# Peptides against a protein of PDB entry 4CIC: the designs that were tried, part 151

Target 1, 148 residues: chain A of PDB entry 4CIC
Amino acid sequence: KVSTKGHYGVQAMFDLAQHFGEGPVSLKSIAERQGLSEPYLEQLIAVLRKAGLVKSVRGAQGGYILAREPRDIKVGDIIRVLEGPIAPVESVSQDDPEHSLKFDFSVTKSVWEKVKKSIEEVLDSITLADMLKDAEEAQMAQGYMYYI
Target 2, 147 residues: chain B of PDB entry 4CIC
Amino acid sequence: KVSTKGHYGVQAMFDLAQHFGEGPVSLKSIAERQGLSEPYLEQLIAVLRKAGLVKSVRGAQGGYILAREPRDIKVGDIIRVLEGPIAPVESVSQDDPEHSLKFDFSVTKSVWEKVKKSIEEVLDSITLADMLKDAEEAQMAQGYMYY

## One batch from the design tools (peptide; made by RFdiffusion4, then SolubleMPNN)

Design b2_p23_4_s4 (from b2_p23_4, 15 letters changed)
Fold by OpenDDE base, seed 4:
Formats: C-alpha cells, structure tokens, sequence
Structure b2_p23_4_s4 (fold): chain B 148 residues (1-148), chain C 147 residues (1-147), chain A 23 residues (1-23)
C-alpha cells in the first residue's frame, strides 16, 4: 500500500498543480476537492512547505501555491518529502520479537533493493506536469464518450 | 517495508533452492539457518505447499523440497502466493474514517498502477536460480576479499 | 488478497518508506 500520507500528499500537490498560475488556493478548497480533512491536509502542507515544494501566501486571498512549476516537481520528490527515502526492508522482525534477527540475508536484501530502485525510477519519471497532461487526456476522452 | 511474511517466505524458498537436489530439508533446519521460528515457518510452508511451490516428503528423513526447479520459481510467484496479487492502492482511507472517500482520483491511481506494474516486473524477472547465482557470486567475492 | 500500495509503502520510525505486503 502507498501510505495514506503519500497518497494524499500527491493528491494535494496535484490539486495545486491544476491551479498553478491562478494564484493561492485555500486549504479548505483543496480539502473539499480532494476529499481530505482540513487538519490532515494542514499537516501535509506543513511538511511540503518546509521541504520547499509549496509556498504560503498571506492575506485575505491567501493560501498555498506550488513553489516550482509542475514540470519541476517529480512524484518521487513528493514521496521522499512525505515518507522519507524509500528504505529497503529494515525491521521485518517486529512481528516476531524472538526472531528479530536483522537477518541481513544479503541475497534477499538485493531483491528488495532492486524493487526499491524500480519504484524510485518510476516515481522520478512522473512529474506533476505529466499528471496534468494525463488528466487532460482523460477529460477529453470522457468528453468524447459523451458525444458518441 | 517488505512484509515479514513476504521476506521470510522468500528466505525459506531460497533455503530450499540452495538444497535443491539434495533431498528433503527439515523445517527445523530451515528455521535455524534462516533465523525463523519453527511455528512461523510451518505456517509459511503450509501456504507455499498449498500453492504448489513446495512439496512435503514423508518419513524419518522427511521434510520439504521445492516443487519446481529454482529457475521455474519467480520471486513474484512466491510473493503472490504469500501476499496475494500486488493490488493498486485500495482503501488508503482506513486512517481517516471521515475521509474514507475512495477518491478514485483516476490520475493518482494511474501513478500507483505504474508503480505496481514496475514492482511486478522486477519480481517476475528474478527467479530462485538468479538468487542462487547471486549468492555464489557474493561468496566468491567475499572469498577474494580474504585473499 | 491484492497487495495494496499502502501495504507496500509504510513509514518506519526512521521515516523510510517501507515496502509492506498485506497479509
């Protein structure tokens, strides 16, 4: 499972990308559109802001904007900020305290490292701009289905 | 984190691969070598056996063997048996019951589907035979570092 | 059961994305 944090973080960032260039977006509006609680979104945005992916704008028309263009923000950047580095299997051992042997079985570790690398490559290959394009294409496809 | 089940399942299967052709291996011996509890390993082996990846041999020298050659067992096969199919993001919503909206945000879902596909491709590209080869290479490399 | 992405990705106490596979 992608963590809830990662999932919602990407959704929130995508919402900001959709409104990029339109000015600041309120957390309330993002929360409503993305089906998120405002308090949860506030926590996510705080982390993303601290990492320099989001900027806050103060004032009556204040809110949040992307700190960079959508093409300059990878999904991988968002995930790393929210979840940290994609770690290989560290402590599998929590469920069996007696066998908490960090069995650094080198060969098995290498399998998971390959998986990790593959995930990173995928996430680093997708930008918010790519997601915007995909959304536009999906909307166009839906629009055409209504006209048929 | 790879689930404990997936991790230990792959380790147990790898142990059986290392002994492939040598006859049945006892669960006790696997558990000892892999640092697993016997009861936990019994559960894993039961699932793997039911899925046809492992065979049981009865008798005084009984135990378990791989049901297929190491080259014919993918890591992906093991993981699918133990964990089920790599599903895309189902219910992210468990942590916030109020916002359990299965927001099938199609675009975000597509990102995770790409990740899923990538994981599947990697796991399906690695066989137990590949792991055996990697282990041999690692042992040889360690042997050369000591010389 | 399908491995959910949430089961694949979990944060450890150190903030690392963990690959968790669902039971």
Amino acid sequence: as target 1 above (148 residues)
Amino acid sequence: as target 2 above (147 residues)
Amino acid sequence: KAIELDDIFGSDDEGYLKLEFEK
Scores: peptide ipSAE 0.032, ipTM 0.794, DockQ to the pose 0.282; fails the geometry check
Fold by OpenDDE base, seed 1:
Structure b2_p23_4_s4 (fold): chain B 148 residues (1-148), chain C 147 residues (1-147), chain A 23 residues (1-23)
Amino acid sequence: as target 1 above (148 residues)
Amino acid sequence: as target 2 above (147 residues)
Amino acid sequence: KAIELDDIFGSDDEGYLKLEFEK
């Protein structure tokens, strides 16, 4: 399970990407469209803003915009901001406190490092622009299925 | 963090791979070498045995062996047995119970499915034989640094 | 039990993505 934070963060950023160029979007509007609580979204947006992925626009029609173009924001960037760096497989949280031996078994650690690297590569290969394109293609495919 | 179960499962299977062809290895011996509790290891081995990755050998020199050659056991096989299939991104566990809306946002789901697929591909690309080779290379590299 | 992504990716208290496989 991707953390709820990571999932909703990507979802919120994608919503902002869909409205990129249309001006500021209110948190309320994002929350309503994405099925998020406004307070939770506010926390996410605060982190994303601090990281420079989102900008706040003040005024009567104020809200939030992407700080960069959708093509310049990777999913990996969003996840790193929200979840931090994909930690090296440090301590296997031994649920059993007694055998918490950090057995740094080098070979098994290398397996997990390879997994980590692959995840990073995937997330860094997907931009918000790619997600927009995928969404458009999916909508077109659904539209074509109704016309056939 | 890989689950302790997945981690220790791979570690235990790797220990068995290192002793492949030497005969049965006792759970005690594996536990001691791998820094595992014997009771916990017993549970892991039971699951792995049921899945046909490990065989029990009975007798005075009884213990466990790999049921297949190290080259025929993928890390992905071990993980699937211990953790189950890498589930499709079902429910985002909402830590906040109130907003547990499974918003099946199709586009975001596709991202996580790509991640899942990548993990599966990596784990299925690594065999216990590959791990043995990596261990040997690492030992040789350490040995050469001392010379 | 299928490894859910939440089981693969947990946020620890330190905010790191951890590969958590279901326990």
Scores: peptide ipSAE 0.033, ipTM 0.794, DockQ to the pose 0.287; fails the geometry check
Fold by OpenDDE base, seed 5:
Structure b2_p23_4_s4 (fold): chain B 148 residues (1-148), chain C 147 residues (1-147), chain A 23 residues (1-23)
Amino acid sequence: as target 1 above (148 residues)
Amino acid sequence: as target 2 above (147 residues)
Amino acid sequence: KAIELDDIFGSDDEGYLKLEFEK
C-alpha cells in the first residue's frame, strides 16, 4: 500500500502545484478540493513544511504554497518525506525470535532491492510539473469528446 | 509490503529450484533450510501446487518438486499466485463513506499505475533460473575473496 | 474504484513504504 499518507500527500502537493503562482491557499480549500479532512491535511502539511516542500504564508489571505517550483519536486521526494525510505519488504518484526532466522537470503533480498530501485526510479522520474501536464492533457481529451 | 507470504513463497520456490532434478524434497527440509515453520510452508505449498507451480510426489521419498523448469517460473508468477494482482494502491475500504470521496484523481492514479507496471516488469524479468545464477555468482565471489 | 494506495504500499512503524498486493 502506498500509505494513505503518501497518496493524500501527493494529492495535496498536486493541489498546491495547480495553484502555484496564484498565492497562498488555505488548508480548508485544499481539504475540500481533495476530499481530505482538514485535521488530516494539517498533519500532512506539517510534515511537508518541515521537510521544506511547503511554505506557510501569514496574513489575512494566508495559507500554504509550494516551497519550490513544481518541476523541482519529484513524487519520490514527497513519498520519502511522508513514508520514509521505500522498502518493498518489511523486515519481519522481532517478535517471534525463533523463526526470525533472518536468513539474509542474499538472493531473495536482491530481488526486492531490484523492485525497490525500480519504484524509486519511477517516482523520481515524475515531477509535480509532469503531473500538471498530464492533468492538462486529460482535460483537453475530455473537452474534445464533448465537441465531437 | 511484499507480504511475508510473497517473500517466503519466493524463498520456498527458490529452495525447490536449487534441488530441481534431484527429486522430491520434503516440506520439513525446505522449512528447515528456509527458516520457515512447517505449517506455514504447507499453506504456501498448497497454494503454489493449486496454481500448478509445484507438484507433489508420492512415496517413501515423496515431497515436492517444481512443476516447471526454473527458467519457466518468473518471480512475478509466484507473487501473483500468492498475493494476487500487483496493485500499488488498495481501494479505500467502504467503511468511512463520508471521507471516501473517491476522488478518482486520475493523475495520482496514473502515478501508481506507472509504479505497478514497473514492479510487474521487474518481477516478470526475473526467473528462478536467474536467481540460481545469481546465487552461484555470489558463492564464487565469496570463494575468490578467500583465495 | 479509486485504488487506495494503502493497499499497495503500507508504512511500517519504522516509516518504510511497504509493497502490498491486491487480493
Scores: peptide ipSAE 0.035, ipTM 0.792, DockQ to the pose 0.274; fails the geometry check
Fold by OpenDDE base, seed 3:
Structure b2_p23_4_s4 (fold): chain B 148 residues (1-148), chain C 147 residues (1-147), chain A 23 residues (1-23)
Amino acid sequence: as target 1 above (148 residues)
Amino acid sequence: as target 2 above (147 residues)
Amino acid sequence: KAIELDDIFGSDDEGYLKLEFEK
């Protein structure tokens, strides 16, 4: 499970990407479109703003914009900001805290490190611009299905 | 987080792989070597046995063995047995259960599907035999540093 | 905070690997 924080953070950033160049978007409008609670979105936006991925615009048409072009924001950048660096799997044995021997079993650790690296590579290969393109292609495909 | 089940399951299976061909290994010995509680290991082994990855051997020298050769068991096979299919990231909003709108946002879903596929490919590319080889290479490298 | 792989990989209630990112 991608954390709710990572998932909703990517959704919010994608919404801002869809409106990039159209001016600032209100948190309320993002929350409504993405099915997020406004208070939760405020927390996410605060973190994203602090990290320099989002800018606040003041005034009557105030709100938020992407701080960079969609092509210059990787999904990996968003996830790192919201969740921190993708750490190797620390087995927190929730079920038996007493036997949480951090068995630093080097070989099993290497497996999880490979998985981590793979995740990072995927997330760093996808920009908000790529997501916009995928959305456009999906919409076109739906449009063609109605025309057949 | 790889679930504790997945992590310890891979460790237990790797222990059995290290002893493959040497006969059955007791749960107690696996638990001791891998730093696992014996009751927890019993649960893991029960699942792995049911899935046909492990066999129980009865008798005075009874215990458990891999049901297949280490080269025929992928890490992905172990994880699928213990944790089920690597499902696409369902965002369970723990923080706001009421707003857990399964926003089937197709584009964000596609991102997580790509991540899932990548994880599956990695885990399916690693066998217990590969892990054994890596362990041997690591031991040799340590041995060479002492010379 | 490093995203612990344990935060990336959680079992869902259905037993699926969930990519949980560290809170």
Scores: peptide ipSAE 0.033, ipTM 0.791, DockQ to the pose 0.165; fails the geometry check

Design b2_p23_5_s1 (from b2_p23_5, 10 letters changed)
Fold by OpenDDE base, seed 2:
Structure b2_p23_5_s1 (fold): chain B 148 residues (1-148), chain C 147 residues (1-147), chain A 23 residues (1-23)
Amino acid sequence: as target 1 above (148 residues)
Amino acid sequence: as target 2 above (147 residues)
Amino acid sequence: SAEEEVKKLAKEVFGDDEILELS
């Protein structure tokens, strides 16, 4: 399960990417399109803005835009930003609170480090531009399936 | 976060791998070495046993052994077994219970599928035998630093 | 620790309980 924050953060950023160059997008419009609560989205956008991934535009046509081109924003960048302030909930597994996972075993730690590295590599290999391209290809494929 | 179950499951299986060929290992001894509660370990071992990764040996020298050689057990196999019965706690994020993450957006779903695939590939590339080798190398390296 | 970071990342990526849900 992708974290709700990560998932919705990527969705929100993707929505902004889809409208990149069209001007500022309102939070309301993003929330409606992405099926997000506006208050929740506001929190996400605040974090993303602070990290410099999103810009707020003021005025009658105000809203939010990507601070960089979609090609210059990796999914990994979004996730890192959203995960940063999320206090690692030490999920003290209620079942054994006393056993703090002492990752003291170097070998098991190395397994998880490899997993982490792999995740980072994947997320850093995907830009919002790549996602836009994938969306376009998917729409084209759906369009072709209806004509057959 | 690696799930506690996944982490401890891999630790327990690795402990069994370290003792592979030496006979059955008691849950108590595994729990002590790995810093796990015995009851928690018992639950993990029950799942791993049911999945055929661990065997129970009965008798005076009873305990648990790996059901297969360390080289034939991937970390991915352990994780899959342990995560299967873990009911996906629909972490209904208390903050917005109504927004069931409809992963309805195909493109975002594809991102996470790529991540999942990558994780699977990594975990399937690591066996308990690989972990044993890494442990031996680490011990050798530590031994050389003290000398 | 690297593990805590992985756990954090995995939690953030996969949720609290389903960090490595390979299913």
Scores: peptide ipSAE 0.078, ipTM 0.760, DockQ to the pose 0.104; fails the geometry check
Fold by OpenDDE base, seed 4:
Structure b2_p23_5_s1 (fold): chain B 148 residues (1-148), chain C 147 residues (1-147), chain A 23 residues (1-23)
Amino acid sequence: as target 1 above (148 residues)
Amino acid sequence: as target 2 above (147 residues)
Amino acid sequence: SAEEEVKKLAKEVFGDDEILELS
């Protein structure tokens, strides 16, 4: 399972990307479109704003915009920002509270480092612009299926 | 977090790989070396045995061995076996119980599928034999730093 | 540690219990 935070964070950022250039988007509208609770979205947006990925716009038509162009925001950037405030959940494995997962085993550590690196590479290879393109292609494909 | 199960499962399998060809290893000895509780290790070994990655040997010198050579066991094989019994933890995000993470968003789903595929490829590229080699190289490197 | 970071990333990407769900 993708972490709820990562998943929803990417969804929220993608929603902002879809509206990029159209002006500020309200949190309410994002929440409604993405099926998120508004309070949860507020927390995500606060983190993303602090990290400089999102900008708040004041006024009657206030809301949020991407702080950078969709092509300049990697999925990896979003995930890294959202991971920062994730307190190291001491995974107290409920099953063995006495054994803190000390990943002290050097060889197993290297395996997980390789996994991490691969994840980072994938996430850094995908921009919000890439996601927009994929969405457009998917919509076109659906449109063509209805006309055939 | 690498699931505790995945981490310890790989550690236990690696311990068995280090002793491959030396005969059966007791669960107690594995638990001691890997810093695992014996009951926890028993659960892991039971799953791994059922999946055919580990073999039980009976007798006074009974214990466990790898069912296959270290080169024929991928880390991915171990993880797949251990994940099977991992009930899909309904990650009920405590923060929003009403919104089941329906990964219904097709575009975001594709991102995670790419990540998943990449992880699988990495884990399938690493065997227990590769891990043994890495351990030997690390030990040699440490030995050279102290001389 | 790199492992902690992987765990963190994996938790963030896959959730606490599903980090390595190679299904």
Scores: peptide ipSAE 0.073, ipTM 0.752, DockQ to the pose 0.095; fails the geometry check
Fold by OpenDDE base, seed 1:
Structure b2_p23_5_s1 (fold): chain B 148 residues (1-148), chain C 147 residues (1-147), chain A 23 residues (1-23)
Amino acid sequence: as target 1 above (148 residues)
Amino acid sequence: as target 2 above (147 residues)
Amino acid sequence: SAEEEVKKLAKEVFGDDEILELS
């Protein structure tokens, strides 16, 4: 299960990508469309802004815009930005605090490193522009299904 | 985070792989070598046994063995077996229980499905035999550093 | 550790419980 932060962060960034070039989008509008609480979205956007992925526009028609073009923002960039400040929830698995996963076993470590690398490669291969294209294709496919 | 169960399960299975062909290994011996509690290991082994990845040998020299050759056990097989019965620890993120991740957004779902597929492919590409080989290579590399 | 990072990333990507659910 994708962390809630990563999932919602990608959703929020995708919403901004859909409106890229149309001007600033309010947090309220994003929250409504994405089914997010506004306070939660504020926290996500604050992190994304600090990382330079989002810009704040001030004024009556103020809000947020992507700081870069959708093609220049990878999903991996979004995830890395959101994961950084997320204190490792030491899932203190309450049950046995003493079993510090001594991951000292080099061979098992290498397995997980391979998994990590694979995840990174996938996430870095997908841009917000790719997601926009996928959304357009999905919408066209749905439209054709209604006309048949 | 790879669940603690997945991690320790792979470690336990790897320990059994290292002793494959030598006869049954006691849970106590595995627990000591892998730094696991014996009760925790018993739970893991029970699941792995039920799934047919491990066999129990009875008697004074009893214990556990791999049910298949190391080359015929993928890391992905181990993880799938262990994650199935592991009730999703609903990490009730206490903070907002109501935000059921309505993953209804098809496009974002597709991203995570791609990631999932990639993980599965990696884990299914690694066997216990591959891990044994990697361990041998690492040991040889350390040996050469001492000479 | 790399595993902790993978776990973190996977947790971030898949949530705490289903990170490696090879379904």
Scores: peptide ipSAE 0.081, ipTM 0.752, DockQ to the pose 0.089; fails the geometry check
Fold by OpenDDE base, seed 3:
Structure b2_p23_5_s1 (fold): chain B 148 residues (1-148), chain C 147 residues (1-147), chain A 23 residues (1-23)
Amino acid sequence: as target 1 above (148 residues)
Amino acid sequence: as target 2 above (147 residues)
Amino acid sequence: SAEEEVKKLAKEVFGDDEILELS
């Protein structure tokens, strides 16, 4: 399950990547393009800004920009920033509250560790630049030549 | 999402794999060894049985066995049976119920599809036999540290 | 730690309730 937060965070960052080099983009414009509520986007952008992935530009033409080039921002970086400090959320399974799933079983733990590693590798292998390229290729395939 | 259900399902199946060839194992014994409640295990086993991953043996020495050899059961098979198709977990954020996260954005959807594919590949690369081997290797490594 | 980052990613990808029990 990709959290809604992670999903929308990646969308917002991708929108900023599409406008990279064009100057600051307003939160309103991002929200409109990505189908996000402005208040929700403000929360996401605040976290991303604190992490140094986005910059705020002040003034009449103010807004937000990527703090780095799209090639220097991995999807994994975005996700790691948005999830905050992983509090060990003891997921109490509602159905068996007494059995704290102490994954004490070393062998099954290793399976999930492999899965986690694989997820990280995938997310760290994808940059915003890669996403831009994929979008361009998809548009070309659809006959819409958007010239960047 | 590897649910608690998926986790315990893999544990239960692994327990059955450890006893493969020894005959039927009681749910009680599995529950005791794996730290599971019997009622919860019954639900898991019912699903796994329906999917043909386990068999029920009746009688005084009845219980459950793997329906296939451990090498022929992937972790991915167990997870798919218990959780259904590794659906891209539509996280319905409680906070924005109206925005069904329609991953409508094709590019972001592709990212999550890549993640999903990677998870599936990992889970399909691991069999119960692989897990048995890993357990044996771990036991050997621990046994050598005591000398 | 790298482990904490992995747990975060897992939480985001799989949701809060179920995957963190695996860590």
Scores: peptide ipSAE 0.075, ipTM 0.753, DockQ to the pose 0.113; fails the geometry check

